# Designs tried in a protein design run: peptides against a protein of PDB entry 3H8D. Part 193

Target 1, 122 residues: chain A of PDB entry 3H8D
Amino acid sequence: DMKRQQRFFRIPFIRPADQYKDPQNKKKGWWYAHFDGPWIARQMELHPDKPPILLVAGKDDMEMCELNLEETGLTRKRGAEILPRQFEEIWERCGGIQYLQSAIESRQARPTYATAMLQNLL

## One batch from the design tools (peptide; made by RFdiffusion4, then SolubleMPNN)

Design b2_p27_4_s1 (from b2_p27_4, 10 letters changed)
Fold by OpenDDE base, seed 5:
Structure b2_p27_4_s1 (fold): chain B 122 residues (1-122), chain C 122 residues (1-122), chain A 27 residues (1-27)
Amino acid sequence: as target 1 above (122 residues)
Amino acid sequence: as target 1 above (122 residues)
Amino acid sequence: MEEERERENLERFERWLEERLRRLEAE
């Protein structure tokens, strides 16, 4: 059902290896998620020193957050939720369209709001 | 085999949800681990603003470190390794004995050095 | 108990993310 609420979140992180370092040596990363209703549809991770990681439901389930939206508590975390465009802008810059398209074509992607929107674009 | 080397580690962490806050609002926690040979037996997390988290192998595998000791790199992190008593002192104060005992009695705990030692005490 | 449940959920997520990041460091 494409009438499910689409919600997007962004959480900063410092890599575990940097936790004990001085603040000036801590590199910040960003974890992004797109939830299609209760379940995650896309996940994206920006790291300061390596390429971004793009993940889509169906193909990358083993690496994606297995918690449903309620189980994450993210809806109650002030400042965590972002606008759709704030996610999509980064997603597009990181090659997310091509990544998801490839997952659809290879029949690896689980149908989500994201897959439907992409199929409408193409 | 209870002849496996028992090693203990402690590293600081700042919760991902607090990474975007000002430094004065970042709450420092401590992550503790007991490795029974290559594999984690107990995990403990101390937080400044909430109760400690205790985790034992078998029962809490989904929430514990899934890496073997070598994969963690902890043996190569200066200052990470601690003495057994430095772990046990905190474990005891946090109710770890009772937690592990309950896990054993409910048949949820995987046999480890920790379970064996507790069974010897009781 | 709703507030406590929400807190527990967020804590679970935070642990999940920490573990994921640790695994990524090992790769």
Scores: peptide ipSAE 0.360, ipTM 0.757, DockQ to the pose 0.541; fails the geometry check
Fold by OpenDDE base, seed 1:
Structure b2_p27_4_s1 (fold): chain B 122 residues (1-122), chain C 122 residues (1-122), chain A 27 residues (1-27)
Amino acid sequence: as target 1 above (122 residues)
Amino acid sequence: as target 1 above (122 residues)
Amino acid sequence: MEEERERENLERFERWLEERLRRLEAE
C-alpha cells in the first residue's frame, strides 16, 4: 500500500574487530534503512574498508533486518531518523538505482514504495 | 547427538550505542555462548545496566548467533574459550535453568545437550 | 511498561546489528 509512511534511519557502527582498539584505529561505518510502513524496503551499509552494501526487499531478505519498525525501537532513538533525501543521496551515489532496477527486472524485488518510485522514474 | 563436543565461550562487548562514548561511558558487557557441536545451544549476555539476556536454541534462534562454531573464529581467539562451569555458574545465577525449563515445557526449545542435561536434572 | 518495551526493542535491534556485523567479518 503506497499510503504507508516512509521512514529512514541511520545508525553508526564500529566493526566488532575494532571495538577494543584505540580510538584512532576504530573505523566507523554506517547502517541505513528505508522502512515502507512497518517493514524494511531497502538496507544500505557503508563500511570504511570495503564497498558499500546495497540490499533490497525480496532479493536480499536474508541479510536485511527482519524486525518490523516497532521492534527495532529506532523511532525512539534520538538522532537515528533521517530525512528521505539523506538516505537517497547516499543510495544513489552507491549505485542503488541500478541495483534496484536490476532486482526488479529479474523479478527478485518485492514490491515496495522504492520499487514503485523507481518504476515511475524510469 | 550427545556425542558432540560441548564448548563454551565468553567475549566482551560494548553496546553499539556506547561505541562512540568516552571510555568512562562505555559500559562493558559479556557475551557467552554454549556450542553443542557446531551449533549454538545457549547464548547469554551480561549487561552493566539491564538484566541478563538468556537465549536458547529453538525458541530464540532469531536473536542468537547464526554462525557455526568454525565460522565464529572463537576457537582461534585467545582467551575466548571458557570452562563449562564458568558458563554454567553464570547461567544458573541468571535463572537459566528456569528459562530453559520453560522453553522445554512450551515445546519451544530445540533438542540440545542443554535440554538433555536439564531433563536429567529434573 | 511501554518504555520498557521500547528499550527491549532497541536492544533487540542492537543485538541484530552486532550479529550482522559478525557475519560480515566472518566472510
Scores: peptide ipSAE 0.354, ipTM 0.750, DockQ to the pose 0.543
Fold by OpenDDE base, seed 4:
Structure b2_p27_4_s1 (fold): chain B 122 residues (1-122), chain C 122 residues (1-122), chain A 27 residues (1-27)
Amino acid sequence: as target 1 above (122 residues)
Amino acid sequence: as target 1 above (122 residues)
Amino acid sequence: MEEERERENLERFERWLEERLRRLEAE
């Protein structure tokens, strides 16, 4: 149902290998999630030293967060929630449109708010 | 097979929520693992400001390391490997015996070297 | 009790994320 609430989150991270290094050697990454109602629809990971990782429900379930939105506790974490456009801007820059489109065309994508919006755009 | 090599490891970690905070607010924890041959048997996490986390194979598979020992790279990480007693001492302090016992009694624990040893003890 | 549950949920997520990052480093 497209009437489900769409919520977006961003969490910074430092690679485990860098956590105990000097500050100048701690490279920051970003973890992003789009929840379509209680379940994740898209996940995105920005790393300082490698290409971004894009993940979509259905295709990449094994790598995506399996917790429902409530189980993540993210709704209660100050500063974690971001605006839809803050997610989409990065998603687009990272080639997310093409990635999701390919997943739809290959019948790998689980129907979500994201797939519906993209199918309406293209 | 109880003839598999038992190896134990410890690495530090900082909670994702603390990674970008001031040094005084970056609380250091410790991640422990017991490998029974190539696969993890027990996992343990120490935190400075909350109860320890104990995990056992079979019961807690979804929260434990899914990589085999070689894939983790821990065998090549200097200072990561610890003595069996260094793991067991902390495990016992944290209530690991009771935790594993309960997992065995509830038929949730996958048989490992750890379950065999505990069943011999009790 | 609700605050405790919320804290536990966030901690569960933090563990998930840390493990995810470790897997990525291993690949």
Scores: peptide ipSAE 0.358, ipTM 0.754, DockQ to the pose 0.543
Fold by OpenDDE base, seed 3:
Structure b2_p27_4_s1 (fold): chain B 122 residues (1-122), chain C 122 residues (1-122), chain A 27 residues (1-27)
Amino acid sequence: as target 1 above (122 residues)
Amino acid sequence: as target 1 above (122 residues)
Amino acid sequence: MEEERERENLERFERWLEERLRRLEAE
């Protein structure tokens, strides 16, 4: 049911390899998640020194957050939740539309709010 | 085979969740690992502001390091390796003996060097 | 206690994310 609540989150991170470095050398990355109801639909990771990683439910389940939304505690973390457009703007910039479309066409994508929206646009 | 090499490691970390906080609130934690041969047997996390986290193989596999020792790069990280007693002292202080014992009794623990040592003590 | 559960959940996520990042570095 696509009537489920859609929620988006963003968490900054410092790479494990940078933990021992001086503050100025700790390059920040960003972890993004789109939850369609209790389960993640899309995951996106921005790294300062390598290409972004895009992941979609069904295709990339083993690399995506396995915790349901409640189990993440993200809804209670100040500053973690973002607006839909804040996610979508980055998603589009990183080629997310093409990535998700390809996953749908290859029958690898699990139906989610994201797949439904894309199919309506096409 | 309990003749496998036992190696212990400790690295500092600042949690991703603390990245949005002011510098004074980016509190340093400590991540500990006990490797029984190539695979982790025990994991321990210390935080300055909350109770420690204890994890044991078999019971907590999904929350523990999924990489083998070589893949972690810890053996090549200066200052990461610690003496067995440096791990055990903290483990005992944090209630690790009781935690591991409970995991054994509930048949959740995977047999490791740690389980063998504990069973020999009891 | 709900607050304790929420704390545990967030910590669980933090551990998951750290492991995810370590995995990526190992690849």
Scores: peptide ipSAE 0.357, ipTM 0.757, DockQ to the pose 0.528

Design b2_p27_4_s2 (from b2_p27_4, 9 letters changed)
Fold by OpenDDE base, seed 2:
Structure b2_p27_4_s2 (fold): chain B 122 residues (1-122), chain C 122 residues (1-122), chain A 27 residues (1-27)
Amino acid sequence: as target 1 above (122 residues)
Amino acid sequence: as target 1 above (122 residues)
Amino acid sequence: SEEARLEAAEEKFEAWLKERLEKLEAE
């Protein structure tokens, strides 16, 4: 059902190699997730030292969060939840539309709210 | 199309009678809106001195914002946009589910995302 | 308790993310 609740989250991370460095030498990355109901539909990672990583359900399942939304605790983490546009703005900048489109065309994408919205746009 | 973008907004207001009072004597109310695409679907007003006001499209059109979302400028007003749950939490506390249900049953409600979601829940 | 469940959830996610980042760093 495409009427499932759509929820978006963002959390910062520090690279493992920077864990014990002075704060000024820690480069922050950002982990993003779009949940279509209980399951992740899109994942996006902004790394400080490499290109963004885009992941879509069906194609990239092995690299995406396997925890359902409840199991992540993200809904209870203060400041983690973001507006849809806060996700989409970054997603679009990173080439997410083209990435998801390609996944749909190659039949690698699992149907989600994201695939449905994109198919409406195209 | 029920795949329209759902956006929620909240802005404070001061009662006209309190406009020229000292800040400590100004009682703040809150105006809430749910837009289903370009048009308002639900409106809610929290007043400091009277019961909440709930309004739904179709039934309460004459009392609801007649401007489309773009015309309101709410999307450009910093801090105005809120998460869906921030609206729904207050809506539910104020008896919004029952209010909308009654509007549907009396055939006064215009079909919106809100009516569709409620009908799924019931 | 609900609190314990929530803490466990947070720990699970942090562990998952840590492992994800370590794998990426090793590449």
Scores: peptide ipSAE 0.319, ipTM 0.633, DockQ to the pose 0.712
Fold by OpenDDE base, seed 5:
Parts: sequence; C-alpha cells; structure tokens
Structure b2_p27_4_s2 (fold): chain B 122 residues (1-122), chain C 122 residues (1-122), chain A 27 residues (1-27)
Amino acid sequence: as target 1 above (122 residues)
Amino acid sequence: as target 1 above (122 residues)
Amino acid sequence: SEEARLEAAEEKFEAWLKERLEKLEAE
C-alpha cells in the first residue's frame, strides 16, 4: 500500500563480547531497518568482522525485529532515522537487490513496499 | 513512476531586503523542495512575515525551481537534504493536501509521485 | 506518561537487539 509511510533507521552497536573492553578494542557494527508502515520490511546488519546480513520480510521473519515501529522507539531516538538513500546505498552495495529478488522469485518474500519497488525497477 | 527516487530538501533564506541588515534584523525563511526523480514535484516557502507559499508541478511551474535536481546542487549541499516526513509535516500543516487536491481536481497538477500518493490517501 | 512509554520502548528494543547480537555471536 503506497499510502504507508516508509521510514529508515540506523543504529550502531557494539558486539556483546566487546561491551566491557577498552574503547579502542570495541568494534562497531551497524543495524539498519526499513519499516513499511508499522512493520519492518527489510533489515540489514553491518558487522565489523563478518559479511553483512540482509533480511527481508516473509523470508527472514524469525531473525528480523518483531517489534512494530512504535514498539521500537526508533522514531523518538535522536539520530536514528536516516534518509531512504542512506539505507538503499548500503543495501545495494551489499547485494540487497539480488537478495530480495531471489526471495520474491522463491515466493519467500512477503509483499512489501520493498518488493513493489523492486518489481518496478526490474 | 514508483521507481523514481523521491528526495526532499530544505534551505534557509534571508529576504533580499534583509541581506545587508544587522543579524538581528534579518528574518529567516525556509525553502523546501520535493523532487520526484530529477524534477521538482512540490515546492514550499515558509516566510517570516507572510503566509506560506505552496507550489505544485504543472500548476505552478513558472514560480517553481526550473532546475533539475542535479543542476540545483542540492544533493551536494551538506545539510540540505531532509527526511520525507520533515517535508510532509510542514506541507500538511500549511494545507498542502488541500492545495494539491484542488490542483488535481482542476486538472492543473502534473502527475507526480505527490499526486499519486494523495490519490492513495483519499 | 510519554517519557515512560519512550523509555519502555527503548529498553525493549535494546533488549531485542542485544539478544539478536548474542545469538549471532554464539554461532
């Protein structure tokens, strides 16, 4: 539904193993989310020491944030919300287009704004 | 076309008459733009001393930015790009929905992402 | 209150994220 607001968020994280280390030994990752209305459509994780993780609704629900947008508090977290392109640039760089396309083709992806946009792109 | 990137920008302006006044006498306005792909779809001006100006593609082309997005340099201007909601919040507050709807109904509005979104909303 | 709601939401999300990251680290 095109009337649903698309919102994107990014938050840094420190690996649990690094939480109590000296700052110089803390490796920072980034957690990204795309919300299609109240529900997450895509999730992406940039880890400092492993390949990025890409997740899409329907296929990866078990690994994605199950909290609705309001429950996350992300909209009220200063500095968390990002521009669509800030998400998409990383998404594309990580192979997100191919990942989402594959999920669509395998009928694993739940229809979202993201799937609709991809269908328009291809 | 849903595959076109929607981008929003905001820049402050000082009225020409205030350009050479003391800072305390310079009244700041805000110029907003919504680009649907390379072309402006909506423009909005918040003035310190008069009602806001709302402009939509097709109807108000003569008063809107005639430069394509690339020509504006806005994408390269740090701090100029804003979130969609940052634009929409002001747009709605200023009566933009009604303005755009009226332009659509009078067949003055050029089809844009904005017109499509409004049709989905109503 | 709005502040309490915000805090609760933030804590809930942080807890979720922490758990997510711990699971990934254990793999």
Scores: peptide ipSAE 0.320, ipTM 0.654, DockQ to the pose 0.682; fails the geometry check
Fold by OpenDDE base, seed 1:
Structure b2_p27_4_s2 (fold): chain B 122 residues (1-122), chain C 122 residues (1-122), chain A 27 residues (1-27)
Amino acid sequence: as target 1 above (122 residues)
Amino acid sequence: as target 1 above (122 residues)
Amino acid sequence: SEEARLEAAEEKFEAWLKERLEKLEAE
């Protein structure tokens, strides 16, 4: 639904295994989310020591944030919200277009703003 | 066209009359723009000493930036790009919804992402 | 209160994320 606001967020994380290490030994990852209105449409995780993880609603629900946007508090977290392009640039670099396309083609993706935009792009 | 990227920008300006005053006497305004792809769709100006100015493509072309997005260099200006909501919040506060609606109803507004979104909202 | 709601939301998300990351490490 075009009426829903599209909002993007990015937060850093430290691996649990590194939490108690010296700062210089803490490897930072990044958690990204695209919210289509109140619900997550895409999630992306940049880990310091493994390949990026791409997740799309419908297909990857079990791995994605189940909290609605309000429940996350992300909108009130300083510096968490990012521009759409800041998300999309990384998404594209990580093969997100192909990933989402495959999810659509396999009928695994839940219809979202992201799926709609991709369908428009293709 | 949904394929076009929607980008929003904000830059400060100092009134010409204040340019050579002491810093404390320089009143800052803000210039806002919504670009629907390469072309401006909405422009908004917050002045320190007069009412906000709202401008919409088609109706107010003569008062709006005639440069395409690339020509403006805004995409390369640090801190210029803002979140959609950062624009829309101010737009709404300034009566932008009504302004754009009136422009649509009077057939003055050029069709843009902004007009489309408003039509969807109503 | 709004502050309480904010804090609760933040804590809930942090907890979720922590659990998510822990699960990933366990794999």
Scores: peptide ipSAE 0.322, ipTM 0.649, DockQ to the pose 0.698; fails the geometry check
Fold by OpenDDE base, seed 4:
Structure b2_p27_4_s2 (fold): chain B 122 residues (1-122), chain C 122 residues (1-122), chain A 27 residues (1-27)
Amino acid sequence: as target 1 above (122 residues)
Amino acid sequence: as target 1 above (122 residues)
Amino acid sequence: SEEARLEAAEEKFEAWLKERLEKLEAE
């Protein structure tokens, strides 16, 4: 229910192809996640060389992290947890509201805190 | 309802009596707040020279911030917003669970996200 | 131990993320 804890995380990554290059040639990306209780509700990826990737539970399950929050270790990783607004600001800039809305309308989105919030907003 | 945004803040303060003292004689305290939507649900104060102060909506309204969240400017103050766990960890250490529970049992607590969460936990 | 569980979780997640990124590069 809505009483589940909402937690947000961000971690940087280097593309596999850049792993062994000189530091100046390693382009950094960012992986974001929103967890609604133990399970991921939204995932977002900022890549240095392609458009942002937005993913929502139900629609994009095969591409989203299958680990529950505890299994990820993210809550224990220093600097990984971010404020809700730090996630939402990027989410909105990337067109996340429209993406989630479309997933709801097409009945592809699994109900989450995110879907409930959007339906409350609209 | 439970869809209201939960936000947490922390700001340092210097006691009025220390305001004009040398830096080494200025003892720092910390003011904490939990906002359930626009209104404060919990307030907490860490003092250098006295026990922590815990306050909950309904019971302690006269001692708590009367401003709505927007009026406080806290959302615009760099470094003021903290993660839920950063608040809860201190709250728990200060005996906040028992304090809020007692306020609920005595029917002094106004229903908030905090009261709902506690009742869900117990 | 708790530390061992933490390390295992971290490794598991890093492995997942690596695989995710490799799949994306292959597209």
Scores: peptide ipSAE 0.318, ipTM 0.644, DockQ to the pose 0.723

Design b2_p27_4_s3 (from b2_p27_4, 12 letters changed)
Fold by OpenDDE base, seed 2:
Structure b2_p27_4_s3 (fold): chain B 122 residues (1-122), chain C 122 residues (1-122), chain A 27 residues (1-27)
Amino acid sequence: as target 1 above (122 residues)
Amino acid sequence: as target 1 above (122 residues)
Amino acid sequence: SREAELERARERFEAWLRERLERLEAE
């Protein structure tokens, strides 16, 4: 159902080796999630020293968050929720549109709000 | 909520410059944290060759641990958790009371168990 | 209780994230 609430979240990844270093020496990564209702539709991982990782439901289920939104606690984590555009801007920069499109065309992507939006765009 | 569990932790850190030196040449610092429920309220860093660093929530968020307590893994780290007084003793020695008081008076401090306790003391 | 279940789930999520990061760092 496209009427499901779309919510986006971002939380940091901190390498164990950097966790207790001075802020200037912390190489922070970021974990992004798009939830289509209770279930994750897209996941994105940014790292300071390697290429971004893009994941879409259906294709990448084994690497994506398996918990529903409520179970993650993200809605209760201060500062975790972000605006849709804050996710989409990064998603697009990382080639997310192409990635999702490819997943759709290969019939790997599970239908989500994200797939629907992309298909409407095209 | 003042009913939140107050937990305190201490872990060592080694300066990057000393990381690969012989043990006798490693100058060990100490990282202290006070968590008010899941979120850090106070952070303190002791170094062998520079003044201590005091940090309070609200004022120093960008320099403090951004992870919630569970994310830090501190509760699972052997020997990391310390008693409240073990934190407070050092905090007081380092001028933490004055630091926090100043942060409160300047409206920089986020309300925490620590701010409440100080305000009750005064 | 539901609250307890949600708390446990949150902890599981955080554990999942840690493991995810560790796996990625090991690559």
Scores: peptide ipSAE 0.301, ipTM 0.534, DockQ to the pose 0.465
Fold by OpenDDE base, seed 1:
Structure b2_p27_4_s3 (fold): chain B 122 residues (1-122), chain C 122 residues (1-122), chain A 27 residues (1-27)
Amino acid sequence: as target 1 above (122 residues)
Amino acid sequence: as target 1 above (122 residues)
Amino acid sequence: SREAELERARERFEAWLRERLERLEAE
């Protein structure tokens, strides 16, 4: 449903091995999520020492957040919510359009706001 | 069209009478705008010394921004874009739901994303 | 209560995230 609220979030994560190091020695990664209504539609992970990870609902469910938006507490986490473009800019830079397109073409992607928007764009 | 991008902006303004006063004596107001695609759907103004002003497309066109989003330069103004909830929270607090509802019922509101969402909510 | 459930869920999310990172490091 196009009337579902689209919300985007970004949280940092620190590798367990770096958790107790000095701030300058904590290599910060970033966990991104796009929620289509209560459920995640896209997930994206930036790591300091490996390629970005892109995940889309349907195809990558086992690796994506299984909690609904409210359960995550992200809406209550100060500074976690980001603008759509803040997500999309990174998503596009990391090849997300092609990744999602391939998932749609292979019939692996679950229909979401993201799939609908991409199909509208192409 | 539900596929049009919804973008929200907030910029400060200083009353003309306070323009040349010391910073501590410049009472800051806030100008809010919701753009449904390229065109404004809702406008909201918070003033330090008078009630909030609510405006909706169709009803209040003559008092609302007449420039399309790109013409405003708001997308290029650092810090101007805000999250949907940052707009909606203030909108709701200022009685925006009732205002827009009344405009719809009186057939004064131009159909926008905002009218569609409200009709879905009610 | 709803608040208590949400708190537990947030804890689960944090745990999920930690486990996700651990799995990625193991690869």
Scores: peptide ipSAE 0.309, ipTM 0.613, DockQ to the pose 0.653
Fold by OpenDDE base, seed 4:
Structure b2_p27_4_s3 (fold): chain B 122 residues (1-122), chain C 122 residues (1-122), chain A 27 residues (1-27)
Amino acid sequence: as target 1 above (122 residues)
Amino acid sequence: as target 1 above (122 residues)
Amino acid sequence: SREAELERARERFEAWLRERLERLEAE
């Protein structure tokens, strides 16, 4: 399982109210995902007017993508895939390390590549 | 994000060999399903003459119902829907907690309501 | 119609279930 490919994706989401506004007036949010093999390990959502949402597998399964990577079509969406650091940079800024650490400590986090890496980092 | 509805179903199945036997001589099995929103999260099969079968999303997708909830018609089948506890009671008796836990630990389980709830239970 | 589509889907489910049961009993 350590051989599972780690892939990261980012897609914009536009509020329904902004759907038909001029591009410059659309306040864009961002949906980030880290897939550990076929399954999501971390999810992160940036919003124009509210705090970021951080989600980790196990703890937040109900709010995270239920589709496997292939089912999402993200691998076929041009521009969706991002570099690991592009995810991690935002993750860290949003307090993701602390969030994941807390999930581990509370035994809520499902073991993933992310949990393993955090344990190596600390 | 809106929380997905958790719905549980149970339907009997009669062995093909018993199809035309007298009712009292038909040995009935049971097919159980937990749907996390539109997609199956857990499946369980009770048989009259062999061990129960436990299946969890991600790990056992190939053996589980491939139809979404609406496609199954279960919501329209009288008497098919059961209470959560009616599923969980049997699930627990059959060793479902351990089965799902193992699937999580081996990183085979797709994130679902079931995986999330397991983290809360333990 | 949607109703017809749902019925066909239901039939597919029944077929799927039947096939699975057949496989299980073949074991």
Scores: peptide ipSAE 0.027, ipTM 0.405, DockQ to the pose 0.442
Fold by OpenDDE base, seed 3:
Structure b2_p27_4_s3 (fold): chain B 122 residues (1-122), chain C 122 residues (1-122), chain A 27 residues (1-27)
Amino acid sequence: as target 1 above (122 residues)
Amino acid sequence: as target 1 above (122 residues)
Amino acid sequence: SREAELERARERFEAWLRERLERLEAE
């Protein structure tokens, strides 16, 4: 159902080793999620000292959020929700289009809004 | 087509009378727009010294933005796009639900995503 | 209560995130 609400979220995560450091020494990572209705379609993780991690539903289920959107509490967390373009900008910059395309071609991607949009674009 | 992208925008405007006043004396209003795909579905104007203006497509076309979304340049204006809830919160606070409902009942409202969502809610 | 359920959900998610990060740090 492509009429499902597409919602995007971003939250920081701090390494356990940095949890009690001064703010300037807390290397902040970022956790991004795209929810296609209640279920995650894409996940993206930015780290201060390693390459970004891109994940797509179907292929990377074991690494992706297992909770549905309601269970995450993200919709109630102030500042967590972001605009679609805020997600897509980073997604594209990190090679997400190619990653998702490869997942589709390898038949690893679960059909989602993301796969549908990409297929419409190509 | 309810698969059209729903996008919301907010920009400030300064009253002509305040254009050359000191910043503290520039009473800022806010212009809100809901675009259902390329076309505006709802418009809302907050004023510092008069009641808000609520406008819905079909009924208030002559007072609403006549440009399609691309023509407005809003998608390229930094900070203009807002989350759906940021629009809806103000819309609801200003009596937008009742306004739109009345427009539907009077057969003045053009069918939009907004009318469809309201009808689903009721 | 709904509030309690939501709080538990939040805690579960935060725990998931911590575990995810810990796994990544261990690599």
Scores: peptide ipSAE 0.305, ipTM 0.589, DockQ to the pose 0.639

